Peptides against a protein of PDB entry 4IGA. Designs and how they scored, part 52

Target 1, 116 residues: chain A of PDB entry 4IGA
Amino acid sequence: KRVLIVDDAAFMRMMLKDIITKAGYEVAGEATNGREAVEKYKELKPDIVTMDITMPEMNGIDAIKEIMKIDPNAKIIVCSAMGQQAMVIEAIKAGAKDFIVKPFQPSRVVEALNKV

## One batch from the design tools (peptide; made by RFdiffusion4, then SolubleMPNN)

Design b1_p17_8_s3 (from b1_p17_8, 7 letters changed)
Fold by OpenDDE base, seed 1:
Structure b1_p17_8_s3 (fold): chain B 116 residues (1-116), chain A 17 residues (1-17)
Amino acid sequence: as target 1 above (116 residues)
Amino acid sequence: PTVYPAVSLEEFLEAIS
């Protein structure tokens, strides 16, 4: 399966890329903000998306909503430091399939990838 | 960017079920 990694932090994208590839998945591409994520989703048609929430231009919640309009069957895993109950609820309502809180263990990401 | 809160897979799955 191919994964689109969305996060404004280069280090985080690098970390996720390492985890994803070592788990046997392919990285379809990367996006640095919500608007770019939506554009890349249309272009790459990935199987899974890892989505950060706090990003410039467009946040992750809005990006999830836009992607779900394009593909109601999109498999989106949120990966964010904003793990407050309210944010988790918003992610669920938007259409997220899982929510990983930063900082995280690689095994948590792998578990999410295998579950969705 | 990154901060701190927490939610386990089980907690999330329970919320969406």
Scores: peptide ipSAE 0.033, ipTM 0.574, DockQ to the pose 0.110
Fold by OpenDDE base, seed 2:
Structure b1_p17_8_s3 (fold): chain B 116 residues (1-116), chain A 17 residues (1-17)
Amino acid sequence: as target 1 above (116 residues)
Amino acid sequence: PTVYPAVSLEEFLEAIS
């Protein structure tokens, strides 16, 4: 399966790329903000998306909503430092299939990838 | 960017179940 990695932090994208690749998944591409994420989703048609929340241009929640409009069956895993209950609920409402709080262990990401 | 709270897969599943 192919994964689109969305995060404004280059080091986080690098970390996720490493984890995703080692887990046997393919990285479809990367996006640095929500707007780019929506564009890349249309372009790459990834199987899974890892989505950050706090990003410039467009935040992750809005990006999830836009992607869900494009593909109601999109498999989006939120990966964010904002793991407050309210944010988790917002992500769920937007259509997220899982929510990983930063900092995370690689196994948590792999578990999420395997279950969505 | 990145900060640090906590939510497990189990907790997430319970929230949507």
Scores: peptide ipSAE 0.030, ipTM 0.597, DockQ to the pose 0.122
Fold by OpenDDE base, seed 4:
Structure b1_p17_8_s3 (fold): chain B 116 residues (1-116), chain A 17 residues (1-17)
Amino acid sequence: as target 1 above (116 residues)
Amino acid sequence: PTVYPAVSLEEFLEAIS
């Protein structure tokens, strides 16, 4: 399966890329903000998306909503430092399939990838 | 950006069930 990695932090994208590839998945591409995420989703049509929340231009929640409009079957895993209950609920309502709070263990990401 | 809260898969699944 192909994964689109969305995060404004280069280090985080690099970390996720490492985890994803070592787990046997392919990285479809990367996005640095929500707007780019939506554009890349349309272009790459990835199987899974890892989505950060706090990003410039467009936040992750709005990106999830826009992607769900494009593909209601999108498999989006939120990966964010914003693990407050309210944010988790918002992500769920937007359509997220999982929510990983930073900092995280690689195994948590792998588990999420395998279950969505 | 990064912060500290953590939601387990189990907690997430419970929230969406």
Scores: peptide ipSAE 0.030, ipTM 0.576, DockQ to the pose 0.122; fails the geometry check
Fold by OpenDDE base, seed 5:
Parts: sequence; C-alpha cells; structure tokens
Structure b1_p17_8_s3 (fold): chain B 116 residues (1-116), chain A 17 residues (1-17)
Amino acid sequence: as target 1 above (116 residues)
Amino acid sequence: PTVYPAVSLEEFLEAIS
C-alpha cells in the first residue's frame, strides 16, 4: 500500500517515512500543509494518509474534510500533538480512521497502518 | 509540529463507540 505523509515539520515527515518504509509500505509522496495534502491526494491517489493537524494555510481537520469529499473511502490516520478529547472527536467527525498522539512509538504507527 | 497530548488507539475507539 502507498502512503501520503502530511506534516509541516520536515523531521516528522522523515521519521514517518522511515517507519512506513520499514513496515513494508511505500511512500506515495509528502505534503507540508492541508492545501497541498488535498492536491497530492488527487494526484497520487494514495491508499493511506497520515495527517498532521496544526499546519499553515490549511489545517488537518479541513484537509480531511476536503479529501473525504473527493474520496469517501479515504483511509486517514491523524498524527498530531493536539490529542485533547475535543480534537479527537473533531477528527472522527471529519472522517479519520485513527488518531495517533505525538510523541508516539513507531509500533503505534505500524499498528494504525495495519488496521485501516 | 510535535507537542504532548494523550490519545491512544484504545482511547480513539472509546470515543467512536
């Protein structure tokens, strides 16, 4: 399966890329903000998306909503430092399939990838 | 970016159930 990694932090994208590839998945591409995430989703048609929330131009919640309009079956895993209950509920309502709180263990990411 | 919240898969599942 191919994964689109969305996060404004280069280090986080690199970390996720390492975890994803070592788990046997392919990285379809990367996006640095919500707007780019939506564009990349259309272009790359990835199987899974890891989505950050706090990003410039467009946040992750709005990006999830836009992607879900494009593909109601999109498999989006949120990966964010904003792990409060309100944000989790908001992500669920938007269409997220899982929510990983930063900082995280690599195994947590792999678990999410295998489950969705 | 990365900060310090607290939500696991189990917590996520509880929220959707």
Scores: peptide ipSAE 0.033, ipTM 0.606, DockQ to the pose 0.087

Design b1_p17_8_s4 (from b1_p17_8, 9 letters changed)
Fold by OpenDDE base, seed 3:
Structure b1_p17_8_s4 (fold): chain B 116 residues (1-116), chain A 17 residues (1-17)
Amino acid sequence: as target 1 above (116 residues)
Amino acid sequence: PVVYPAVSLEEFLEAIA
């Protein structure tokens, strides 16, 4: 399966890329903000998306909503430091299939990838 | 707003059930 990695932090994208690749998945591409994420989703048609929340231009919640409009069956896993209850609920309502709080263990990401 | 630690997939699913 192919994964689109969305995060404004280069180091985080690199970390996720390493985890995803070692787990046997392919990285479809990367996006640095929500707007780019939406465009990349249309272009790459990835199987799974890892989505950050706090990003410039467009945040992750809005990106999830836009992607869900494009593909109601999108598999989006949120990966964010914003682990507040309200944020988790908002992500779920937007359509997220999982929510991983930073910092996280690689195994947690792999588990999410395998289950969505 | 309470921030909770890293949650397992199982815990996440239970929370949304």
Scores: peptide ipSAE 0.028, ipTM 0.577, DockQ to the pose 0.113
Fold by OpenDDE base, seed 5:
Structure b1_p17_8_s4 (fold): chain B 116 residues (1-116), chain A 17 residues (1-17)
Amino acid sequence: as target 1 above (116 residues)
Amino acid sequence: PVVYPAVSLEEFLEAIA
């Protein structure tokens, strides 16, 4: 399966890329903000998306909503430091399939990838 | 010790079920 990695932090994208690749998945591409995420989703048609929340241009919640309009079956895993209950609820309402709080263990990401 | 919020896959699935 192919994964689109969305995070404004280059280090985080690199870390997720490493985890995803070592887990046997393919990286479809990367996006640095929510607007770019929506564009890349259309372009790359990934199987899974890892989605940051706090990003410039467009936040992750809005990006999830836009992607779900494009593909109601999108498999989006949120990966964010914003692990407040309210944010988790918002992510669920938007259509997220999982929510991983930063900092995280690689195994948590792999588990999410395997189950969405 | 520093405690961070966490949501396991299991907890997430239960919340959306």
Scores: peptide ipSAE 0.043, ipTM 0.591, DockQ to the pose 0.094
Fold by OpenDDE base, seed 1:
Structure b1_p17_8_s4 (fold): chain B 116 residues (1-116), chain A 17 residues (1-17)
Amino acid sequence: as target 1 above (116 residues)
Amino acid sequence: PVVYPAVSLEEFLEAIA
């Protein structure tokens, strides 16, 4: 399966890329903000998306909503430091399949990838 | 960016179950 990694932090994208590839998945591409994420989703048609929330241009919640309009069956895993109850609820309502709170362990990401 | 953790989806779902 191919994964689109979305996060404005280069270090985080690098970390996720390592976890994803070592777990046997392919990285479809990367996006640095929500607007780019939507564009890349249309272009790459990834199987899974890892989505940060706090980003410039467009935040992760709005990006999830836009991607869900494009593909109602999109498999989006949120990976964010913003793990407050209200944010988790908003992510679920937007269409997220899982929510991983930063900082996380690689095994948690792998588990999410395998289950969505 | 990276800030601080709170509750994961799994933890949230378990709490409301």
Scores: peptide ipSAE 0.033, ipTM 0.580, DockQ to the pose 0.110
Fold by OpenDDE base, seed 4:
Structure b1_p17_8_s4 (fold): chain B 116 residues (1-116), chain A 17 residues (1-17)
Amino acid sequence: as target 1 above (116 residues)
Amino acid sequence: PVVYPAVSLEEFLEAIA
């Protein structure tokens, strides 16, 4: 399966890329903000998306909503430092399939990838 | 971005169930 990695932090994208690749998944591409994420989703049609929340241009929640309009069956895993209850609920309502709070163990990401 | 406590898969699934 192919994964689109969305995060404004280059280091985080690198980390996720390493985890995803080592787990046997393919990286479809990367996006640095929510607007780019939506564009890349349309372009790449990835199987899974890892989505940060706090990003410039467009935040992850709005990106989830827009992607869900494009593909109601999108598999989006939130990966964010914003792990408060309100944000988790908002992500769920938007259509997220999982929510990983930073900092995380690589195994948590792998588990999420395998289950969505 | 800064870091907050992790939500387990189990906790997430319970929230969406």
Scores: peptide ipSAE 0.113, ipTM 0.663, DockQ to the pose 0.110; fails the geometry check

## One batch from the design tools (peptide; made by RFdiffusion4, then SolubleMPNN)

Design b1_p18_1_s1 (from b1_p18_1, 9 letters changed)
Fold by OpenDDE base, seed 2:
Structure b1_p18_1_s1 (fold): chain B 116 residues (1-116), chain A 18 residues (1-18)
Amino acid sequence: as target 1 above (116 residues)
Amino acid sequence: MELEKKIKEALEKVKEQL
């Protein structure tokens, strides 16, 4: 399966790329904001998306909503430092399948990838 | 699966991780 990694932080994208690759998944591509995420989703048609929330131009919640309009069957895993209940509720309501709080263990990401 | 159930499960996972 192919994964689109969405995060404004280069370090976080690198970390996720390592985890995803070591877990036997392919990295379809990367996006650095919500607008780029939507465009890359259309272009690459990934099987799974890892989605940050706090990003410039377009945040992760809005990106989830736009991707879900394009593909109601999209498999989106949120990876965010914002672990507040309200944010989790908002992400799931928007269409996310899972919510991972930063910092996370690699095993948590792998489990999410395997379950979506 | 009901949305309320999905939310509950996600919240529990987050609580377990923190």
Scores: peptide ipSAE 0.679, ipTM 0.936, DockQ to the pose 0.771
Fold by OpenDDE base, seed 1:
Structure b1_p18_1_s1 (fold): chain B 116 residues (1-116), chain A 18 residues (1-18)
Amino acid sequence: as target 1 above (116 residues)
Amino acid sequence: MELEKKIKEALEKVKEQL
C-alpha cells in the first residue's frame, strides 16, 4: 500500500517516512500543507494518508474535507500535536479513520496503517 | 458503524495514548 505523508515539518515527514517504509509500506509522496495534500491526493491516488492538522495555507481538517469530496473512501490517519477532544471529534466528523497524538510511538502508527 | 461510535472509539484511543 502507498502512503501520502502530509506535515509542514520536514522532521516529522522524515520520521513518518522511516516508520512507514520500515513497516513495509511505500511512500507515494509528501505534502507540506493542506492545499498540497489535496493536489497530491488527486495526482498520486494513495491508499492511505497521514495528515497533520496545524499547517499553513490549508489546515488538516479542511484538507480532510476536500479529500473526502474527491474520494469518500479515502483512508486518512491524523497525526497531530493537538490531542484535544474537540479536535479529535472534528477530525472524525470530517472523515478521518484514526487520530494519533504527537509524540507517538512508531508501533501506534504501524497499527493505524494496518487497520485502515 | 455510527458516527458517534467512531468518535467514542477515537477518543478512547487518544486517551489510552496520552
Scores: peptide ipSAE 0.678, ipTM 0.935, DockQ to the pose 0.773
Fold by OpenDDE base, seed 4:
Structure b1_p18_1_s1 (fold): chain B 116 residues (1-116), chain A 18 residues (1-18)
Amino acid sequence: as target 1 above (116 residues)
Amino acid sequence: MELEKKIKEALEKVKEQL
């Protein structure tokens, strides 16, 4: 399966890329904001998306909503430092399949990839 | 509602991780 990694932090994208690759998944591409995430989703048609929330240009919640319009079957895993209940609820309502709080263990990401 | 179940499960996972 191919994964699109969305995070404004280059270090976080690098970390996720390492985890995803070591878990036997392919990295379809990367995006640095929600607008780029939507564009890359249309272009690459990934099987899974890892999505940050707090990004410039377009936040992760809005990106989830736009991706779900493109593909109602999209598999989106949120990875965010914002572990607030309200944010979790909003992400799931938008269409996310899972919510991972930063900082996370690699095993938590792998579990989400395997079950989404 | 199926959505409420999904929310509950997600909140539970977050709670377990924190």
Scores: peptide ipSAE 0.672, ipTM 0.932, DockQ to the pose 0.850
Fold by OpenDDE base, seed 3:
Parts: sequence; C-alpha cells; structure tokens
Structure b1_p18_1_s1 (fold): chain B 116 residues (1-116), chain A 18 residues (1-18)
Amino acid sequence: as target 1 above (116 residues)
Amino acid sequence: MELEKKIKEALEKVKEQL
C-alpha cells in the first residue's frame, strides 16, 4: 500500500517515511500543508494518508474535509501534537480513521497503518 | 451511533497513548 505523508516539518516527514518504509509500505509522496495534501491526493491517489493538523495555508481538519469530498473512502490517520478531546472529536467527525498524538512510538503508527 | 462509537474509540486510544 502507498502512503501520502502530510506535515509542515521536514524532520517529521523524514521520521514518518522511515517508519512507513520499514513497515513494508511505499511512500506515494509528501505534502507540507493542507492545500498541497489535497492536490497530491488527487494526483497520486494514495491508499493511506498521514495528516498533521497545525499547518500553514490550510490546516489538517480542512484538508480531511476536502479529501473526503474527493474520495469518501479515504483512509486518513491524524498525527498531531494537539491531543485535546475537542480536536480528536473534530478530526473523527471530519472523516479521520485514527488519531495519533505526538510524540509517538513507531509501533503506534504501524498499528494504525495495518488497521485502516 | 456509528460516529459516537468511532469518537469513543479514538478518545480511548489517545488516553492510552498519553
């Protein structure tokens, strides 16, 4: 399966890329904000998306909503430092399948990838 | 019902991770 990685931090994208590839998944591509995430989803048609929330241009919640309009069957895993209950509820309502809080263990990401 | 279950499960996973 192919994964689109969405995060404004280059280091975080690198970390997720390492975890994803070691778990036997392919990286379809990367995006640095919610607008790029929507564009890359249309272009690459990934099987799974890892989605940050706090990003410039367009936040992760809005990106989830736009991707769900394109593909109602999209498999989106949120990876965010914002672990507040209100944010988790908002992400799931928008269409996310899972929510991972930063900092995370690699095993938590692998479990999410395997279950969506 | 389905959405409420999904929210509950996500909140439980976040709580367990922290």
Scores: peptide ipSAE 0.672, ipTM 0.931, DockQ to the pose 0.861

Design b1_p18_1_s4 (from b1_p18_1, 7 letters changed)
Fold by OpenDDE base, seed 3:
Structure b1_p18_1_s4 (fold): chain B 116 residues (1-116), chain A 18 residues (1-18)
Amino acid sequence: as target 1 above (116 residues)
Amino acid sequence: SELEEKIKEALEKVEEQL
């Protein structure tokens, strides 16, 4: 399966890339904000998306909503430092399948990838 | 509802991770 990694932090994208590839998944591509995420989803048609929330240009919640318009069966895993209940609820309502809080253990990401 | 259950599961996972 192919994964699109969305995060404005280069280090975080690199970390997720290592975890994803070691788990046997392929990285389809990367995006640095919500607008780019939507564009890359259309272009790459990934199987799974890891989505940050706090990003410039377009936040992760809005990106989830736009991707769900494109593909109602999209499999989106949120990965964010914003672990408040209100944010979790908003992400799930928008269409996210899982929510991972930063900092995280690699096993948590792998479990999410395998379950969606 | 289905949505309520999804939210509940997500919240539980977040709490377990913290």
Scores: peptide ipSAE 0.724, ipTM 0.949, DockQ to the pose 0.895
Fold by OpenDDE base, seed 2:
Structure b1_p18_1_s4 (fold): chain B 116 residues (1-116), chain A 18 residues (1-18)
Amino acid sequence: as target 1 above (116 residues)
Amino acid sequence: SELEEKIKEALEKVEEQL
């Protein structure tokens, strides 16, 4: 399966890329904001998306909503430092399948990838 | 509802991770 990694932080994208590839998944591509995420989703048609929330241009919640309009069956895993209940609820309502709080253990990401 | 259950499960996972 192919994963689109969305995060404005280069370090985080690198970390996720390492976890994803070591888990046997392929990285379809990367996006640095919500607008890029939507654009890359259309272009690459990934199987799974890891989605940051706090990003410039367009935040992750809005990106989730836009991707879900394009593909109601999209598999989106949120990875965010913002782990408060309100944000989790908002992400799930928007269409996310899982919510991972930063910092996270690699195993948590792998579990999410395997279950969505 | 189905959505409420999904939210509940997600919240439980987050709380477990924290």
Scores: peptide ipSAE 0.725, ipTM 0.949, DockQ to the pose 0.854
Fold by OpenDDE base, seed 1:
Structure b1_p18_1_s4 (fold): chain B 116 residues (1-116), chain A 18 residues (1-18)
Amino acid sequence: as target 1 above (116 residues)
Amino acid sequence: SELEEKIKEALEKVEEQL
């Protein structure tokens, strides 16, 4: 399966890329903000998306909503430092399949990838 | 509802991770 990694932090993208590849998944591409995420989703049509929430240009919640318009069957895993209940609820309502709070263990990400 | 269950499960996972 191919994964689109969305996070404005280069370090986080690198970390996720390492986890994803070691778990046997292919990285379809990367996006640094919500707008890029939507564009990349259209272009790459990945199987899975890891989505940050706090990003410039367009936040992750809005990106999720836009991606869901493009593909109602999109499989989006949120990965964010914003672990408040309200944010989790908002993400799931928007269409996310899972919500991982930063900092996280690699095994948590792998589990999410395998279950979506 | 189905959505409510999804939210519940997500919240539980977050709480478990924290």
Scores: peptide ipSAE 0.727, ipTM 0.949, DockQ to the pose 0.854
Fold by OpenDDE base, seed 4:
Structure b1_p18_1_s4 (fold): chain B 116 residues (1-116), chain A 18 residues (1-18)
Amino acid sequence: as target 1 above (116 residues)
Amino acid sequence: SELEEKIKEALEKVEEQL
């Protein structure tokens, strides 16, 4: 399965890429903001998306909503430092399948990838 | 509802992680 990694932080993208590849998944591509995420989803049609929330240009919630318009069956895993209940609820309402809070253990990400 | 259940499960996972 191919994964699109979305996060404005280069370090976080690198970390997720390492976890994803070691788990046997392929990285379809990367995006640094919500607008790029939507564009890359259209282009690459990945199987799974890891989505940050706080990003410039377009935040993760709006990106989720736009991706869901493109593909109602999109598999989106949120990975964010914003672990407040309100944010979790908003992400799930937007269409996210899972919500991982930063900082996280690699096993948590792998578990999410395997379950979506 | 399905949505309520999804929210509940997501919140539980977040709480477990924290």
Scores: peptide ipSAE 0.726, ipTM 0.949, DockQ to the pose 0.852

Design b1_p18_2_s1 (from b1_p18_2, 9 letters changed)
Fold by OpenDDE base, seed 4:
Structure b1_p18_2_s1 (fold): chain B 116 residues (1-116), chain A 18 residues (1-18)
Amino acid sequence: as target 1 above (116 residues)
Amino acid sequence: DKEIEEEAKKLLERNKSE
């Protein structure tokens, strides 16, 4: 399966890329904000998306909503430092399948990839 | 939505316990 990695932090994208690749998944591409995420989703049609929340231009919640308009069957895993219940609720309402709180263990990401 | 709230709680508990 192919994964689109969305995070404004280069270090986080690198970390996720390493985890995803070592887990046997393919990295379809990367995006640095929500607007780019939507554009890349349309272009690459990935199987899975890892989505940050706090990003410039367009936040992750809005990006999820836009991607779900494009593909109602999109598989989106949120990865965010904002582990508040209210944020998790908003992500689920938007269409996210999972929510991983930063900092996380690689096994948590792999588990989410396998289950989504 | 109570169901969504419960799902959110479940996800947070999973993240916390791992």
Scores: peptide ipSAE 0.411, ipTM 0.852, DockQ to the pose 0.880
Fold by OpenDDE base, seed 2:
Structure b1_p18_2_s1 (fold): chain B 116 residues (1-116), chain A 18 residues (1-18)
Amino acid sequence: as target 1 above (116 residues)
Amino acid sequence: DKEIEEEAKKLLERNKSE
């Protein structure tokens, strides 16, 4: 399966790329903000998306909503430092399948990838 | 939505236990 990695932090994208590839998944591409994420989703048609929340241009919640308009069956895993219940609720309402709080264990990401 | 709230609580507990 192919994964689109969305995060405004280059180091976080690199970390996720390493975890994803070591787990046997392919990285479809990367996006640095929510607007780019939507564009890349249309272009790459990934199987899974890892989605940051706090990003410039467009935040992750709005990106999830837009991607769900494109593909109601999109598999989106949120990865965010904003681990408050209110944010998790918002992500689930938007369509996210999982919510991983930063900092996280690599196994947590792999489990999420395998489950969605 | 109580169902979503409960799911959110479960996810938070899952993340905390890691």
Scores: peptide ipSAE 0.424, ipTM 0.856, DockQ to the pose 0.960; fails the geometry check
Fold by OpenDDE base, seed 1:
Structure b1_p18_2_s1 (fold): chain B 116 residues (1-116), chain A 18 residues (1-18)
Amino acid sequence: as target 1 above (116 residues)
Amino acid sequence: DKEIEEEAKKLLERNKSE
């Protein structure tokens, strides 16, 4: 399966890329903000998306909503430092399948990838 | 939505336990 990695932090994208590839998944591409995420989803049609929340231009919640409009069956895993219950609720309401709080262990990401 | 709230709680607990 192919994964689109969305995070404004280059180091986080690199970390996720390493985890994803070592787990046997392919990285479809990367996006650095929510607007890019929506555009890349259309372009790459990935199987799974890892989505940051706090990003410039467009935040992750809005990006999830827009992607879900494009593909109601999108498989989106949130990876965010914002681990408040309210934020998790908003992400789930928007359509996220999982929510991983930063910092995380690689195994947590792998489990999420395998489950969605 | 109570169901979503419960799901959110479960996800948060999952993250804490790791």
Scores: peptide ipSAE 0.396, ipTM 0.846, DockQ to the pose 0.964
Fold by OpenDDE base, seed 3:
Structure b1_p18_2_s1 (fold): chain B 116 residues (1-116), chain A 18 residues (1-18)
Amino acid sequence: as target 1 above (116 residues)
Amino acid sequence: DKEIEEEAKKLLERNKSE
């Protein structure tokens, strides 16, 4: 399966890329904000998306909503430092399948990838 | 939604237990 990685932090994208590839998944591409995420989703049609929340241009919640308009069957895993219950609720309401709080264990990401 | 709230709690608990 192919994964689109969305995060404004280059280090985090690199970290996720390492985890995803070691787990046997392919990285379809990367996005640095929510607007780019929507554009890349249209272009690449990935099987899975890892989605940051706090980003410039467009935040992750809005990006989830826009991607769900494009593909109601999108498989989106949120990966964010914003681990408040209210934020998790908003992400799920928007269409996210999972929510991983930063900092995280690599195994948590792998489990999420395998379950969506 | 009560069901979503419970799901959110479970997800947070899962993350914290690692």
Scores: peptide ipSAE 0.381, ipTM 0.841, DockQ to the pose 0.964

Design b1_p18_2_s2 (from b1_p18_2, 8 letters changed)
Fold by OpenDDE base, seed 3:
Structure b1_p18_2_s2 (fold): chain B 116 residues (1-116), chain A 18 residues (1-18)
Amino acid sequence: as target 1 above (116 residues)
Amino acid sequence: MKEIEEKAKKLLEENESL
């Protein structure tokens, strides 16, 4: 399966890339904000998306909503430092399948990838 | 909303346990 990684932090994208590839998944591409995420989703048609929330230009919640308009069957895993219940509720309501709070263990990401 | 809240609670617990 192919994964689109969305995060404004280069280090975080690198970390997720390592975890995803070691778990046997392919990285389809990367996006640095929500607008780019929507564009890359259309272009790459990934099987899974890892999505940050706090990003410039367009936040992760809005990006989830836009991707769900494109593909109602999109498999989106949120990965964010914003681990409050209210934010988790908003992400799930928008269409996310899972929510991982930063900082995380690699095994948590692998579990999420395997379940979606 | 109840279903979403329960799922959110479960996800938070899962994140804490790992």
Scores: peptide ipSAE 0.373, ipTM 0.837, DockQ to the pose 0.948
Fold by OpenDDE base, seed 4:
Structure b1_p18_2_s2 (fold): chain B 116 residues (1-116), chain A 18 residues (1-18)
Amino acid sequence: as target 1 above (116 residues)
Amino acid sequence: MKEIEEKAKKLLEENESL
């Protein structure tokens, strides 16, 4: 399965790329904000998306909503430091399948990838 | 809405346990 990694932090994208590839998944591509995420989703049609929330240009919640318009069956895993219940609720309402709070263990990401 | 809240609660609990 191919994964689109969305995070404005280069270090976080690198970390997720390492976890994803070691888990046997392919990285379809990367995006640094919500607008790029939507564009890359259209272009790459990945199987899974890891989505940050706090990003410039377009935040992760809005990106989820736009991706769900493109593909109602999109498999989006949120990965964010914003682990408040209200934010988790908002992400699930938008269409996210999972929500991983930063900081996280690599096993948590792998479990999410395997489950969606 | 109740189902979403319950799922959110579950996800938060999972994040805490892992």
Scores: peptide ipSAE 0.395, ipTM 0.847, DockQ to the pose 0.949
Fold by OpenDDE base, seed 1:
Structure b1_p18_2_s2 (fold): chain B 116 residues (1-116), chain A 18 residues (1-18)
Amino acid sequence: as target 1 above (116 residues)
Amino acid sequence: MKEIEEKAKKLLEENESL
């Protein structure tokens, strides 16, 4: 399966890329904000998306909503430092399949990838 | 909304357990 990694932090993208590749997945591409995420989803048609929430241009919640308009069957895993219950609820309402709170263990990401 | 809240709660618990 191919994964689109969305995070404005280069460090986080690198970390996720390492986890994803070591778990046997292919990285379809990367996006640094929500607008780019939507564009990359259209272009790359990934199987899975890892999605940050707090990003410039367009936040992760709005990006999830836009991606779900494109593909109602999109498999989106949120990875965010904003682990408040309200944010988790909003992400799930938007269409996310999972929500991983930063900081996380690599095994948590792998489990999420395998589950969706 | 009830199911969404329950799912959110479950996900938070899962994150705490790892």
Scores: peptide ipSAE 0.386, ipTM 0.841, DockQ to the pose 0.960
Fold by OpenDDE base, seed 2:
Structure b1_p18_2_s2 (fold): chain B 116 residues (1-116), chain A 18 residues (1-18)
Amino acid sequence: as target 1 above (116 residues)
Amino acid sequence: MKEIEEKAKKLLEENESL
């Protein structure tokens, strides 16, 4: 399966790329904000998306909503430092399948990838 | 809404347990 990694932080994208590839998944591409995420989703048609929330241009919640309009069956895993209940609820309402709070263990990401 | 809240609580508990 191919994963689109969305995060405005280069370090985080690098970390996720390492976890994803070591878990046997392919990285379809990367996006640095929500607008780019939507564009890349259309272009790359990934199987899974890892989605940050706090990003410039367009936040992750809005990106989830837009991706879900494109593909109601999109598999989106949120990875965010904003681990409050309200944010988790908002992400699920938008269409996210899972929510991982930063900082996280690699195993948590792998489990999420395998589950969705 | 209750289902979403329950799912959110479960996810938070899962994240905290790791």
Scores: peptide ipSAE 0.402, ipTM 0.847, DockQ to the pose 0.981

